# Peptides against a protein of PDB entry 5T59, part 157

Target 1, 112 residues: chain A of PDB entry 5T59
Amino acid sequence: TTPTMQSTSLLTEHLGYPPISLVDDIINAVNEIMYKCTNAMEKYLMQRNIIGKKDFSDEIKIGTAKLESLLENSVDKNFDKLELYVLRNILSIPSDLLEENRFRLLHHEKLV
Target 2, 90 residues: chain B of PDB entry 5T59
Amino acid sequence: EHIRFQRLVQVCNKALEESIRKLQSWEKIHECFPNYGQTREGIENLTVCQQQVIKLWSNLSRVEFDAIFHERSIEEKLNQLDDLINKARS

## One batch from the design tools (peptide; made by RFdiffusion4, then SolubleMPNN)

Design b2_p25_7_s1 (from b2_p25_7, 10 letters changed)
Fold by OpenDDE base, seed 1:
Structure b2_p25_7_s1 (fold): chain B 112 residues (1-112), chain C 90 residues (1-90), chain A 25 residues (1-25)
Amino acid sequence: as target 1 above (112 residues)
Amino acid sequence: as target 2 above (90 residues)
Amino acid sequence: EEEEEKKLKEEVKKIRELIRKALEL
């Protein structure tokens, strides 16, 4: 289900933070990891850039950049899917709970 | 009974696995280094590099995602949400 | 493929906007 004002409010109260904050943490983390990986790859290969008296530094830089782009595209696609799934299906409140009596239950549980 | 956190872990793992899939392709790696990969040493270096990057991806993602889940207390919160839903329907 | 990716990004944008509005109210 698509988030609503009611569900967002209730979930924020329950979690102690907006549901989107969790998704943001995940996305930020994977982006950081992604660039750490590509950086490590470039560093590793640049330390091994000379083979048979030939310097492959330029090719390594270009190649690593291409791989970075491929990884970026894949990360963006897959974590967009993740974001939608999490917000619609995991961090969501079923329609039957979006009633006044159910809202009271959520509030009551918080106070107890 | 408790299903949401399990689903969260599953979809996170799936996203991570799908994201790194292209780097697991030797063909794609080699295509990015056409001349370097024509040398014996180059192939060896690329092979090791590929393996190390995949391991780094796996290890870092595990550590960072677990940290996020812990800091956000998401397992507990999602279990509670499941319980609330089940209780409301009982 | 690219078309599907574009649609996906648009959906993400929309849902984020809805949430942002919800948080402001």
Scores: peptide ipSAE 0.639, ipTM 0.951, DockQ to the pose 0.813
Fold by OpenDDE base, seed 2:
Structure b2_p25_7_s1 (fold): chain B 112 residues (1-112), chain C 90 residues (1-90), chain A 25 residues (1-25)
Amino acid sequence: as target 1 above (112 residues)
Amino acid sequence: as target 2 above (90 residues)
Amino acid sequence: EEEEEKKLKEEVKKIRELIRKALEL
């Protein structure tokens, strides 16, 4: 179910924040984690860049950049799917609850 | 009875698992370091690095996502939402 | 696959736009 003005309003009231805020938190977190991981990888390998008197620094930098790109693409794809699923199926209100006579349900429960 | 929070956790885990899958491939790792990976020490370093990154990914995601869920009280809110929906259908 | 990814991004963009408009009202 695609979010509507009514569902967004009701969910925002229920949650205390817009549903999209949760998704934003998740996406921001995974992006931060992603770059921490790639940074850690680069640093680890750069501390071990010389093997047998050969310096692999350039290869390490290029290689880690490639892996970062691969991870970025995968994160973007999978968390776009997650976003759509969460907003459509988890943080959603069934159509039967969006009838006029039932709009008061969430509001009533909050007041009680 | 309560299904939404469980689904949220499931899809988060799925997204995390699918995202890290390429880094779990030794072939992909080695392809990025073709000459470095031709040395014994290089292979050892890459192996340890791969393992550490995967663990770091798993640990950080667990901690951060749990923190988000707690701060947003999402389990309670989703359970309440389930209850409201069930009540409305009764 | 790339086309599917593009479609996915467009869907995300659309849903975010709908939500943004909803929050303004």
Scores: peptide ipSAE 0.638, ipTM 0.952, DockQ to the pose 0.819
Fold by OpenDDE base, seed 5:
Structure b2_p25_7_s1 (fold): chain B 112 residues (1-112), chain C 90 residues (1-90), chain A 25 residues (1-25)
Amino acid sequence: as target 1 above (112 residues)
Amino acid sequence: as target 2 above (90 residues)
Amino acid sequence: EEEEEKKLKEEVKKIRELIRKALEL
């Protein structure tokens, strides 16, 4: 279900933080990991840029940049899907719990 | 009983696996280094590089995601949410 | 597929906007 003001408020109260914060943590983490990986790849190859008498530094820089772009595009796509799924299906409140009587249940459980 | 946290882990793993899929293709790697990859040493270097980056991706993601889940207490919170939902429906 | 990707990005933007509005209230 699509997040609403009511569900967002309830989930924020339950979690102690907005649901989007978890998603942001995940996305920030994977982005950091992604650039660490691509940087490591470039550094590794640049340390091995000369084969025989040929210097492949320019090709390595271009090639690693291309791979970074490919990975970046894939990360963006897959984690956009993840974000939507998490916010709609995992960090969500079913309609029956949004009714008044069940709404109080969430508050009651927290206060007791 | 508790399903939400399991689903979270599953979709995270799926996203990570799908994201790294293209780097697992030797053909795609080689295409980015057409001349470098024509040398024996170049092929060897690219092979090691590919393996290392995939391992780094896997290891870092495991450590970082577990840390996030712990810091956010998400397993406990999602289990509690499942319990509340089940209780409301009973 | 490119169009699907654009659609996906728009959906993400929409849901984030809804959440931002909800958090402000």
Scores: peptide ipSAE 0.640, ipTM 0.952, DockQ to the pose 0.854
Fold by OpenDDE base, seed 3:
Structure b2_p25_7_s1 (fold): chain B 112 residues (1-112), chain C 90 residues (1-90), chain A 25 residues (1-25)
Amino acid sequence: as target 1 above (112 residues)
Amino acid sequence: as target 2 above (90 residues)
Amino acid sequence: EEEEEKKLKEEVKKIRELIRKALEL
């Protein structure tokens, strides 16, 4: 179910924050983790850049950049899917509950 | 009865697992380091690096996502939402 | 596959826009 003004308002009231805020937290977290991982990889390999009197620094930099790009693309894709799923199926209110009579019920329950 | 939070956890785990899948491929890793990976030491370093990154990914994501879920009280809120929906339909 | 990814991004963009508008009202 695609979010509406009504559902967004109700969920925001229920959660104490907009549903999108949770998704933003998740996405921000995974992005941060992603770059921490790639940075760690580069640093680890750069500390081991010389093998057999050969310096592989350039190859390491290029290689880690490629891996970063691959990971970034994968993260973007999978968490875009996650975002849509969460907002449509988890942080959502069924249409039948958005009817006038059901809306009143939800408000009543909160106030009681 | 309570299903939303379980689903949230599931889809988060799935997204994390799918995201890291390519890094779990040795072939993909090796392709990025064609000459470095032709050396014995290079292979060893890449192997350790791959393992460490995957572990780091797993550990950090677990900790951070749990923190988010806690800070947002999302389990409780989703359970309440389930209850409200079920009550309305009963 | 790339096209599907673009479509996905557009869907995300659209839903975010809807939410943004909803929050402003």
Scores: peptide ipSAE 0.640, ipTM 0.952, DockQ to the pose 0.849

Design b2_p25_7_s2 (from b2_p25_7, 12 letters changed)
Fold by OpenDDE base, seed 5:
Structure b2_p25_7_s2 (fold): chain B 112 residues (1-112), chain C 90 residues (1-90), chain A 25 residues (1-25)
Amino acid sequence: as target 1 above (112 residues)
Amino acid sequence: as target 2 above (90 residues)
Amino acid sequence: DEEEEKKLKEEVEKLRKLVEEALKK
């Protein structure tokens, strides 16, 4: 079910915030976590950049950057799917409930 | 019956699991550090690093997502939505 | 796969635009 002005308004009233705000919170959180993970990985390896007499700092920087890119692409794809699913199937109102008589019921329940 | 919050948790977990899958591949990790990974110490460091980052990913996501769900009261709101829908259809 | 990813992003953007328009009204 694709969100409409009516469903978005009703859900916003019900939730106390726009449905998209929940999705934004989730996406912002995972992005923050993602960069914390990649940063931690780089820092860990950079503290161990010298093995024997060889300095692997350049390789570590390049390698961690590659992994960050891979993770970023995967996060973007999977959470785009999540966004669509949540807005269409979870934070949605069935068409039968959007009918005038049932619409009133939803508003009535809110007032009680 | 309440179904929406359960589905939300499921799809969040799925997205998190699928997102971290590439980092769970030792081959993929090793490919990014071809020379570093040829040393004994390098392999050991990469192994620990891989394990730690996956654990960090799991722990942080659990804590942060639970916090979001709590702050947004989403379980209660979705349960109420389910109830309203079921009531309207009865 | 790459093209599908592009389509996915486009679909998300379309949906976001619809939602944003709905919120403005």
Scores: peptide ipSAE 0.553, ipTM 0.945, DockQ to the pose 0.793
Fold by OpenDDE base, seed 3:
Structure b2_p25_7_s2 (fold): chain B 112 residues (1-112), chain C 90 residues (1-90), chain A 25 residues (1-25)
Amino acid sequence: as target 1 above (112 residues)
Amino acid sequence: as target 2 above (90 residues)
Amino acid sequence: DEEEEKKLKEEVEKLRKLVEEALKK
């Protein structure tokens, strides 16, 4: 079910915030976590960049960047799917309840 | 009866699991560090690093998502939504 | 596939625009 003005308004009233705000929170959180993870990885390896007499700093930087990109792509893909699913299937109102008579019932329930 | 919040949790977990899957692959990790990973110490470091990152990912995600769900009262709200829908259809 | 990913992103963007427009009213 694709969100509509009516459903969005009703859900916003019910939730106390727009449905998209929840999705934004989730996406922002995972992005933050993602970069924390990649940063931690880089720092950990950079503290261990010398093995024997060889300095692997450049390889570590390049490698961690590649992993970051890999993770970014995966996060973007999976959470795009999540966004669509949540907005269409979880934070949604069935069409039968969006009819005029049903709309009044939902509004009435809130007021009572 | 109440299904929406359960679904939310499920899809969140799925997204998180699928997102981190590539980092769980030792082969992919090693490919990013071809020379570093040819050393004993390098392999050890990469192994520990991989494990730590995965744990960090899991722990932070759990904490942050739970916080979001709490702050947004989403379980309660979704349960109420389920109830409203069920009531309307009864 | 990159093409599929691109399509997915576009779909998300379209949906977000729709939602944003709905919120403005």
Scores: peptide ipSAE 0.555, ipTM 0.946, DockQ to the pose 0.781
Fold by OpenDDE base, seed 2:
Structure b2_p25_7_s2 (fold): chain B 112 residues (1-112), chain C 90 residues (1-90), chain A 25 residues (1-25)
Amino acid sequence: as target 1 above (112 residues)
Amino acid sequence: as target 2 above (90 residues)
Amino acid sequence: DEEEEKKLKEEVEKLRKLVEEALKK
Protein backbone atom coordinates (compact mmCIF):
# COMPACT_ATOMS: atom_id res chain seq x y z
CA THR B 1 0.00 0.00 0.00
CA THR B 2 1.08 3.56 -0.69
CA PRO B 3 1.66 5.75 2.37
CA THR B 4 -0.98 8.37 3.08
CA MET B 5 -1.23 11.31 5.42
CA GLN B 6 -3.37 9.21 7.72
CA SER B 7 -1.08 6.18 7.78
CA THR B 8 2.04 8.33 8.12
CA SER B 9 0.63 10.24 11.06
CA LEU B 10 -0.53 7.06 12.78
CA LEU B 11 2.81 5.35 12.27
CA THR B 12 4.69 8.43 13.42
CA GLU B 13 2.65 8.48 16.59
CA HIS B 14 3.20 4.76 17.10
CA LEU B 15 6.92 4.76 16.34
CA GLY B 16 7.72 8.09 17.94
CA TYR B 17 9.33 9.18 14.67
CA PRO B 18 8.36 9.34 10.99
CA PRO B 19 8.69 6.02 9.15
CA ILE B 20 11.00 7.63 6.61
CA SER B 21 13.49 8.37 9.41
CA LEU B 22 14.23 4.68 9.79
CA VAL B 23 14.86 4.35 6.07
CA ASP B 24 17.10 7.41 6.14
CA ASP B 25 19.11 5.91 9.00
CA ILE B 26 19.58 2.69 7.05
CA ILE B 27 20.59 4.44 3.84
CA ASN B 28 22.97 6.80 5.62
CA ALA B 29 24.57 3.87 7.41
CA VAL B 30 25.14 1.80 4.29
CA ASN B 31 26.58 4.81 2.46
CA GLU B 32 29.02 5.40 5.28
CA ILE B 33 29.96 1.72 5.31
CA MET B 34 30.40 1.75 1.56
CA TYR B 35 32.93 4.56 1.60
CA LYS B 36 34.75 3.06 4.55
CA CYS B 37 35.13 -0.14 2.56
CA THR B 38 36.36 1.54 -0.60
CA ASN B 39 38.71 3.76 1.36
CA ALA B 40 40.14 0.75 3.16
CA MET B 41 40.64 -1.01 -0.15
CA GLU B 42 42.50 1.92 -1.67
CA LYS B 43 44.71 2.41 1.37
CA TYR B 44 45.54 -1.29 1.58
CA LEU B 45 46.59 -1.47 -2.04
CA MET B 46 48.40 1.87 -2.01
CA GLN B 47 50.58 0.51 0.78
CA ARG B 48 51.46 -2.23 -1.68
CA ASN B 49 51.71 -0.12 -4.80
CA ILE B 50 55.25 -1.05 -5.78
CA ILE B 51 55.95 -4.53 -7.08
CA GLY B 52 59.48 -5.09 -8.25
CA LYS B 53 60.54 -1.90 -9.93
CA LYS B 54 57.09 -0.89 -11.13
CA ASP B 55 54.79 1.59 -9.39
CA PHE B 56 51.10 0.71 -9.78
CA SER B 57 49.74 3.73 -7.89
CA ASP B 58 47.86 5.16 -10.86
CA GLU B 59 46.28 1.83 -11.75
CA ILE B 60 45.27 1.28 -8.14
CA LYS B 61 43.61 4.68 -7.91
CA ILE B 62 41.69 4.13 -11.14
CA GLY B 63 40.76 0.57 -10.23
CA THR B 64 39.47 1.40 -6.78
CA ALA B 65 37.50 4.31 -8.22
CA LYS B 66 35.85 1.92 -10.67
CA LEU B 67 34.96 -0.49 -7.90
CA GLU B 68 33.57 2.36 -5.83
CA SER B 69 31.34 3.40 -8.71
CA LEU B 70 30.10 -0.14 -9.20
CA LEU B 71 29.34 -0.46 -5.51
CA GLU B 72 27.59 2.91 -5.42
CA ASN B 73 25.33 1.93 -8.29
CA SER B 74 24.48 -1.38 -6.70
CA VAL B 75 23.81 0.18 -3.29
CA ASP B 76 21.58 2.84 -4.81
CA LYS B 77 19.52 0.32 -6.73
CA ASN B 78 19.10 -2.23 -3.98
CA PHE B 79 18.34 0.25 -1.24
CA ASP B 80 15.87 2.10 -3.43
CA LYS B 81 14.04 -1.21 -3.68
CA LEU B 82 14.38 -1.60 0.06
CA GLU B 83 12.92 1.84 0.69
CA LEU B 84 9.88 1.11 -1.43
CA TYR B 85 9.32 -2.27 0.16
CA VAL B 86 9.70 -1.03 3.73
CA LEU B 87 7.37 1.92 3.29
CA ARG B 88 4.77 -0.04 1.35
CA ASN B 89 4.80 -3.40 3.09
CA ILE B 90 6.45 -3.15 6.51
CA LEU B 91 5.83 0.35 7.82
CA SER B 92 2.29 0.39 6.50
CA ILE B 93 -1.24 0.13 7.80
CA PRO B 94 -3.73 -2.16 6.07
CA SER B 95 -6.77 -0.49 4.57
CA ASP B 96 -9.09 -2.17 7.05
CA LEU B 97 -7.23 -0.46 9.90
CA LEU B 98 -7.61 2.94 8.28
CA GLU B 99 -11.34 2.80 8.74
CA GLU B 100 -12.84 4.96 11.46
CA ASN B 101 -13.29 2.20 14.01
CA ARG B 102 -9.78 0.84 13.57
CA PHE B 103 -8.24 4.29 13.58
CA ARG B 104 -9.64 4.85 17.02
CA LEU B 105 -8.19 1.54 18.17
CA LEU B 106 -4.64 2.72 17.55
CA HIS B 107 -5.23 5.86 19.56
CA HIS B 108 -6.92 3.94 22.33
CA GLU B 109 -4.09 1.44 22.66
CA LYS B 110 -1.54 4.23 22.89
CA LEU B 111 -3.48 6.04 25.58
CA VAL B 112 -4.00 2.93 27.67
CA GLU C 1 2.12 -13.93 14.43
CA HIS C 2 4.97 -11.39 14.33
CA ILE C 3 6.17 -11.03 10.76
CA ARG C 4 7.10 -7.40 10.06
CA PHE C 5 10.42 -7.28 11.90
CA GLN C 6 11.48 -10.56 10.36
CA ARG C 7 10.70 -9.16 6.95
CA LEU C 8 12.66 -6.00 7.73
CA VAL C 9 15.73 -8.04 8.64
CA GLN C 10 15.31 -10.18 5.54
CA VAL C 11 15.07 -7.29 3.11
CA CYS C 12 18.01 -5.52 4.77
CA ASN C 13 20.13 -8.64 4.45
CA LYS C 14 19.04 -9.10 0.87
CA ALA C 15 19.93 -5.52 -0.03
CA LEU C 16 23.34 -5.87 1.62
CA GLU C 17 24.03 -9.20 -0.07
CA GLU C 18 22.99 -7.98 -3.50
CA SER C 19 25.01 -4.79 -3.09
CA ILE C 20 28.28 -6.58 -2.34
CA ARG C 21 27.83 -9.27 -4.99
CA LYS C 22 29.99 -7.58 -7.61
CA LEU C 23 32.89 -7.28 -5.19
CA GLN C 24 32.60 -11.00 -4.56
CA SER C 25 33.48 -11.65 -8.20
CA TRP C 26 37.19 -12.24 -8.59
CA GLU C 27 36.85 -11.64 -12.30
CA LYS C 28 35.36 -8.21 -11.70
CA ILE C 29 38.10 -7.34 -9.22
CA HIS C 30 40.83 -8.48 -11.56
CA GLU C 31 39.37 -6.50 -14.45
CA CYS C 32 39.86 -3.31 -12.46
CA PHE C 33 43.55 -4.08 -11.97
CA PRO C 34 44.65 -5.67 -15.24
CA ASN C 35 48.41 -5.14 -14.92
CA TYR C 36 48.66 -5.26 -11.15
CA GLY C 37 46.80 -8.56 -11.22
CA GLN C 38 49.28 -10.07 -13.65
CA THR C 39 51.95 -10.18 -10.95
CA ARG C 40 52.13 -12.84 -8.27
CA GLU C 41 52.28 -10.30 -5.49
CA GLY C 42 49.46 -8.32 -7.04
CA ILE C 43 47.19 -11.35 -7.13
CA GLU C 44 48.01 -12.10 -3.51
CA ASN C 45 47.32 -8.52 -2.46
CA LEU C 46 44.04 -8.38 -4.37
CA THR C 47 42.93 -11.69 -2.89
CA VAL C 48 43.53 -10.52 0.66
CA CYS C 49 42.02 -7.13 -0.09
CA GLN C 50 38.86 -8.68 -1.51
CA GLN C 51 38.42 -10.95 1.49
CA GLN C 52 39.03 -8.15 3.97
CA VAL C 53 36.62 -5.76 2.29
CA ILE C 54 33.85 -8.34 2.21
CA LYS C 55 34.40 -9.10 5.88
CA LEU C 56 34.48 -5.40 6.71
CA TRP C 57 31.23 -4.89 4.81
CA SER C 58 29.56 -7.72 6.67
CA ASN C 59 30.80 -6.74 10.11
CA LEU C 60 30.11 -3.02 9.81
CA SER C 61 26.63 -3.56 8.39
CA ARG C 62 25.73 -5.97 11.18
CA VAL C 63 26.91 -3.61 13.90
CA GLU C 64 25.42 -0.46 12.41
CA PHE C 65 22.06 -1.94 11.44
CA ASP C 66 21.66 -3.59 14.83
CA ALA C 67 22.42 -0.25 16.44
CA ILE C 68 19.79 1.48 14.32
CA PHE C 69 17.19 -1.17 15.09
CA HIS C 70 17.95 -0.87 18.78
CA GLU C 71 17.89 2.92 18.87
CA ARG C 72 14.61 2.98 16.98
CA SER C 73 13.16 0.09 19.03
CA ILE C 74 11.90 -1.20 15.73
CA GLU C 75 11.42 -4.85 16.72
CA GLU C 76 9.14 -3.91 19.60
CA LYS C 77 7.28 -1.34 17.54
CA LEU C 78 6.74 -3.70 14.62
CA ASN C 79 5.61 -6.49 16.93
CA GLN C 80 3.14 -4.09 18.49
CA LEU C 81 1.94 -3.11 15.06
CA ASP C 82 1.38 -6.76 14.17
CA ASP C 83 -0.55 -7.23 17.40
CA LEU C 84 -2.71 -4.20 16.74
CA ILE C 85 -3.52 -5.40 13.25
CA ASN C 86 -4.36 -8.89 14.46
CA LYS C 87 -6.50 -7.52 17.27
CA ALA C 88 -8.37 -5.24 14.90
CA ARG C 89 -9.13 -8.16 12.62
CA SER C 90 -10.41 -10.30 15.47
CA ASP A 1 18.32 -2.07 -16.98
CA GLU A 2 19.21 1.61 -16.91
CA GLU A 3 15.67 2.48 -17.84
CA GLU A 4 14.34 0.33 -15.04
CA GLU A 5 16.76 1.98 -12.63
CA LYS A 6 15.55 5.38 -13.73
CA LYS A 7 11.96 4.34 -13.20
CA LEU A 8 12.84 3.01 -9.78
CA LYS A 9 14.46 6.29 -8.76
CA GLU A 10 11.48 8.23 -10.02
CA GLU A 11 9.14 6.01 -8.07
CA VAL A 12 11.19 6.50 -4.90
CA GLU A 13 11.20 10.24 -5.41
CA LYS A 14 7.44 10.31 -5.90
CA LEU A 15 6.96 8.29 -2.76
CA ARG A 16 9.26 10.58 -0.78
CA LYS A 17 7.34 13.61 -1.98
CA LEU A 18 4.11 12.06 -0.80
CA VAL A 19 5.65 11.30 2.58
CA GLU A 20 7.06 14.80 2.91
CA GLU A 21 3.72 16.32 2.07
CA ALA A 22 2.07 14.12 4.65
CA LEU A 23 4.56 15.23 7.30
CA LYS A 24 3.95 18.90 6.60
CA LYS A 25 0.31 18.57 7.54
Scores: peptide ipSAE 0.549, ipTM 0.945, DockQ to the pose 0.767
Fold by OpenDDE base, seed 1:
Structure b2_p25_7_s2 (fold): chain B 112 residues (1-112), chain C 90 residues (1-90), chain A 25 residues (1-25)
Amino acid sequence: as target 1 above (112 residues)
Amino acid sequence: as target 2 above (90 residues)
Amino acid sequence: DEEEEKKLKEEVEKLRKLVEEALKK
């Protein structure tokens, strides 16, 4: 179900915040985690950049950058899917209930 | 009866698992470090690094997502939403 | 593939715009 002004308003009232705010929190969190992971990887390997007499610093920097890009692409794809699913199927109100019934129930529950 | 929160957890876990899947591939890791990975020490370092990153990913995501769900009271809110919908249909 | 990924991003953007418009009303 595609979000509407009515469903968004009702859900915002119910949640105490806009539905999209939850999605934003999730996406922001995973992005932060992603860069923490890639940063940790880069630092770990850079501390071990010399093997024998050879310095692999350049290769490590390039390699970790590639892995970061790979992870970024995967995160973007999978959490785009998540965003669509959450907004359409989880934080949603069935169309047949987007009438006086849902509105009345919400107000009734808040007043009781 | 209550299904929305369970679905939220499931799709979050799926997104996290699918996102990290490529880093779970040793071949993908090795390809990024072709010469480094030709050394014994390099292989050992990459192996440990791979394991640590995956663990870090899992641990951080669990902690952060649980915090979000708590701060947003999303389990309670989604359960209430399920109840409201079920009530409206009954 | 790349085309599906692009379409996915566009779909997300369209949905976000719709949501944002709904919020400001």
Scores: peptide ipSAE 0.557, ipTM 0.946, DockQ to the pose 0.784

Design b2_p25_7_s3 (from b2_p25_7, 12 letters changed)
Fold by OpenDDE base, seed 4:
Structure b2_p25_7_s3 (fold): chain B 112 residues (1-112), chain C 90 residues (1-90), chain A 25 residues (1-25)
Amino acid sequence: as target 1 above (112 residues)
Amino acid sequence: as target 2 above (90 residues)
Amino acid sequence: DEEEEKRLKKEVEEYRKLVEEALKK
């Protein structure tokens, strides 16, 4: 189901916020978490950057950056899919119900 | 009866799990630290680091997503939506 | 109200388009 003006309006009224806002929250959260994870990884390894007489600081920085990129790509892909799924299948109203009947139900429930 | 919130949780978990999958690969981790990972101590550090990152990912996502769901009252709202739809179809 | 609704729809659609485009790449 593709979001429409009508469904978006009805859902916004029902939710108290636009459906996209929830998705935005989720995406923002995971992005923050992602960078916290990679930062933690880098810090952990940088505290252990010297083994023997060798300093692996540069390799650690590069390696962590690579992992970050890998994670970024995966996050982007998977949460883009999530976004579409949520908007189409979860935060959605069946098209056959986007009529007066559905509207009345939402309106009625708000008044009760 | 109520399906939307369950699906939301499921898709979120799936996205999180799929996203971290690459970091769960030791091979991928080791490839990023080719020389560091040639040392015993390096391997140990990477192993612990990998485990910690995965745990951190899981814990942070759980806390943050639960907070979002709570703040948005999404379970209640989605349940209500299910009910409304079901009622309309009855 | 109507204009607000239109703006909201447009925003969502634009966002969706971006996401869809990203998925295709």
Scores: peptide ipSAE 0.288, ipTM 0.913, DockQ to the pose 0.046
Fold by OpenDDE base, seed 3:
Structure b2_p25_7_s3 (fold): chain B 112 residues (1-112), chain C 90 residues (1-90), chain A 25 residues (1-25)
Amino acid sequence: as target 1 above (112 residues)
Amino acid sequence: as target 2 above (90 residues)
Amino acid sequence: DEEEEKRLKKEVEEYRKLVEEALKK
């Protein structure tokens, strides 16, 4: 089911917030977590940058940056899929119910 | 009867698992540190680092997502949505 | 694939535009 203006409005009324806000929270959270993870990795390795007499600082910086990019790409892809799935299949109203009757039902439930 | 929240949890977990999959590959990790990973100490450090990052990812995601779901009351709201839809169809 | 990712991003953007329009009303 594809989201519509009507379904978005109805769901916003029901949820108390737009459906996209939930998705935004999720995506923002995972992005924050992602950078915390990569930052932790870099810091850990940079504290162990010298092995023997060789300094691997440059390699560590480049390597962690590559891993960060890899993770970013994966996160973007998977959570874009998640966003579409949530909005189409979870935070959705069946098309057969997207009528004035559904809107009235929602209002009625709030008043009772 | 109530299915939407369960699906939300499932797809969130799937997205998290799929996202971290590349970091779970030792080969991918080693490729990023070709010379560092040729040393004994380097391998040890990378191994520990990999494990710590994966654990951090798992723990933080669980805590943060649960907090979001609670703050948004999404389980209750999705259950109510299921009920409303079922009622409308009855 | 990179192409698939681009298509997915476009779909997301299109939805977000729809939501923005709805919220203005």
Scores: peptide ipSAE 0.392, ipTM 0.931, DockQ to the pose 0.904
Fold by OpenDDE base, seed 2:
Structure b2_p25_7_s3 (fold): chain B 112 residues (1-112), chain C 90 residues (1-90), chain A 25 residues (1-25)
Amino acid sequence: as target 1 above (112 residues)
Amino acid sequence: as target 2 above (90 residues)
Amino acid sequence: DEEEEKRLKKEVEEYRKLVEEALKK
């Protein structure tokens, strides 16, 4: 089911917020978590940057940056899929409920 | 009867699991640190780091997503939506 | 894979535009 202006409006009334707001919260959260993870990894390794007589600081910085990029790409891909799935299949109104009589039902239930 | 919230949790978990999969690969980790990973201490450090970051990912995502779901009352709202759909089809 | 990713991003963007238009009304 493809989201429409009608379904979005109905869901916004039901939820008290636009469906996209939930997705935005999820995406913002995972992005924050992602950078916390990569930052923690870099800090952990930078505290252990010297092995023997060799300083691996430059390699650690480059390596963690590469891992961050890999994670970013994966997060972006998977949560784009999540966004579409949630909006199409979870936060969606079946076609039979988009009829005028069903619209009144949703409105009535909200008022009771 | 109530299916939407369960699906939401499932797809969130799936997205989180798929996203962290690359960091679960030792080969990919090692490739990012080719010289560091040739030392005994480096391997040990990378191993611990990998384990810790995966745990951090899991723990933070659980806490943050649960907070979002609570703040948005999404379980209740999705259950109500399921009920409305079922009622309309009865 | 890259083409699929681009298509996915396009679909997301199109939906977001729809939402933005709806919110303005």
Scores: peptide ipSAE 0.380, ipTM 0.929, DockQ to the pose 0.840
Fold by OpenDDE base, seed 5:
Structure b2_p25_7_s3 (fold): chain B 112 residues (1-112), chain C 90 residues (1-90), chain A 25 residues (1-25)
Amino acid sequence: as target 1 above (112 residues)
Amino acid sequence: as target 2 above (90 residues)
Amino acid sequence: DEEEEKRLKKEVEEYRKLVEEALKK
């Protein structure tokens, strides 16, 4: 099922917000979490940057940055898939129901 | 009968699990710290760090996603959507 | 893999454009 303007409008009315807003919340949240995680990693290791009189600060910074990049790529890929799946299969209205009858039903239920 | 919210939770969990998969690989972690990871103390630190970040990822995602779902009333709305669709087909 | 990822991103962007057009009205 492919989202349409009609389905989006109907769902927006039902939800009280556009379907994409939910996805945006999810994506924004995971991005925030991602950077919190990488920041925590860097800080933890930077507090333990000296071993045997050798300073590994530069390696830690570079290494953490690499891990961040790997995580960013994975998050981007997986949550793009999530976005499409949610919008096509979860926040969706079957095409055969995208008629006046379905619209009337939504209005009726909203008024009750 | 109510399936949409369950699917939402499932795909969210899947996306989170797949996203953190590479950080769960010790090999990937060690590759990022080749010299640091050659020391005993470094290995210990990396091990703890890996464990902590995975836990942090899991805990934060649970809390934040649950908050989003609550604020958006998505379970209720998706259940209602299921019901509406079922009624329309009956 | 990379090609699939690019296609996926494109599809997402196309959908978002559709949504934006609907919301501006």
Scores: peptide ipSAE 0.386, ipTM 0.930, DockQ to the pose 0.794

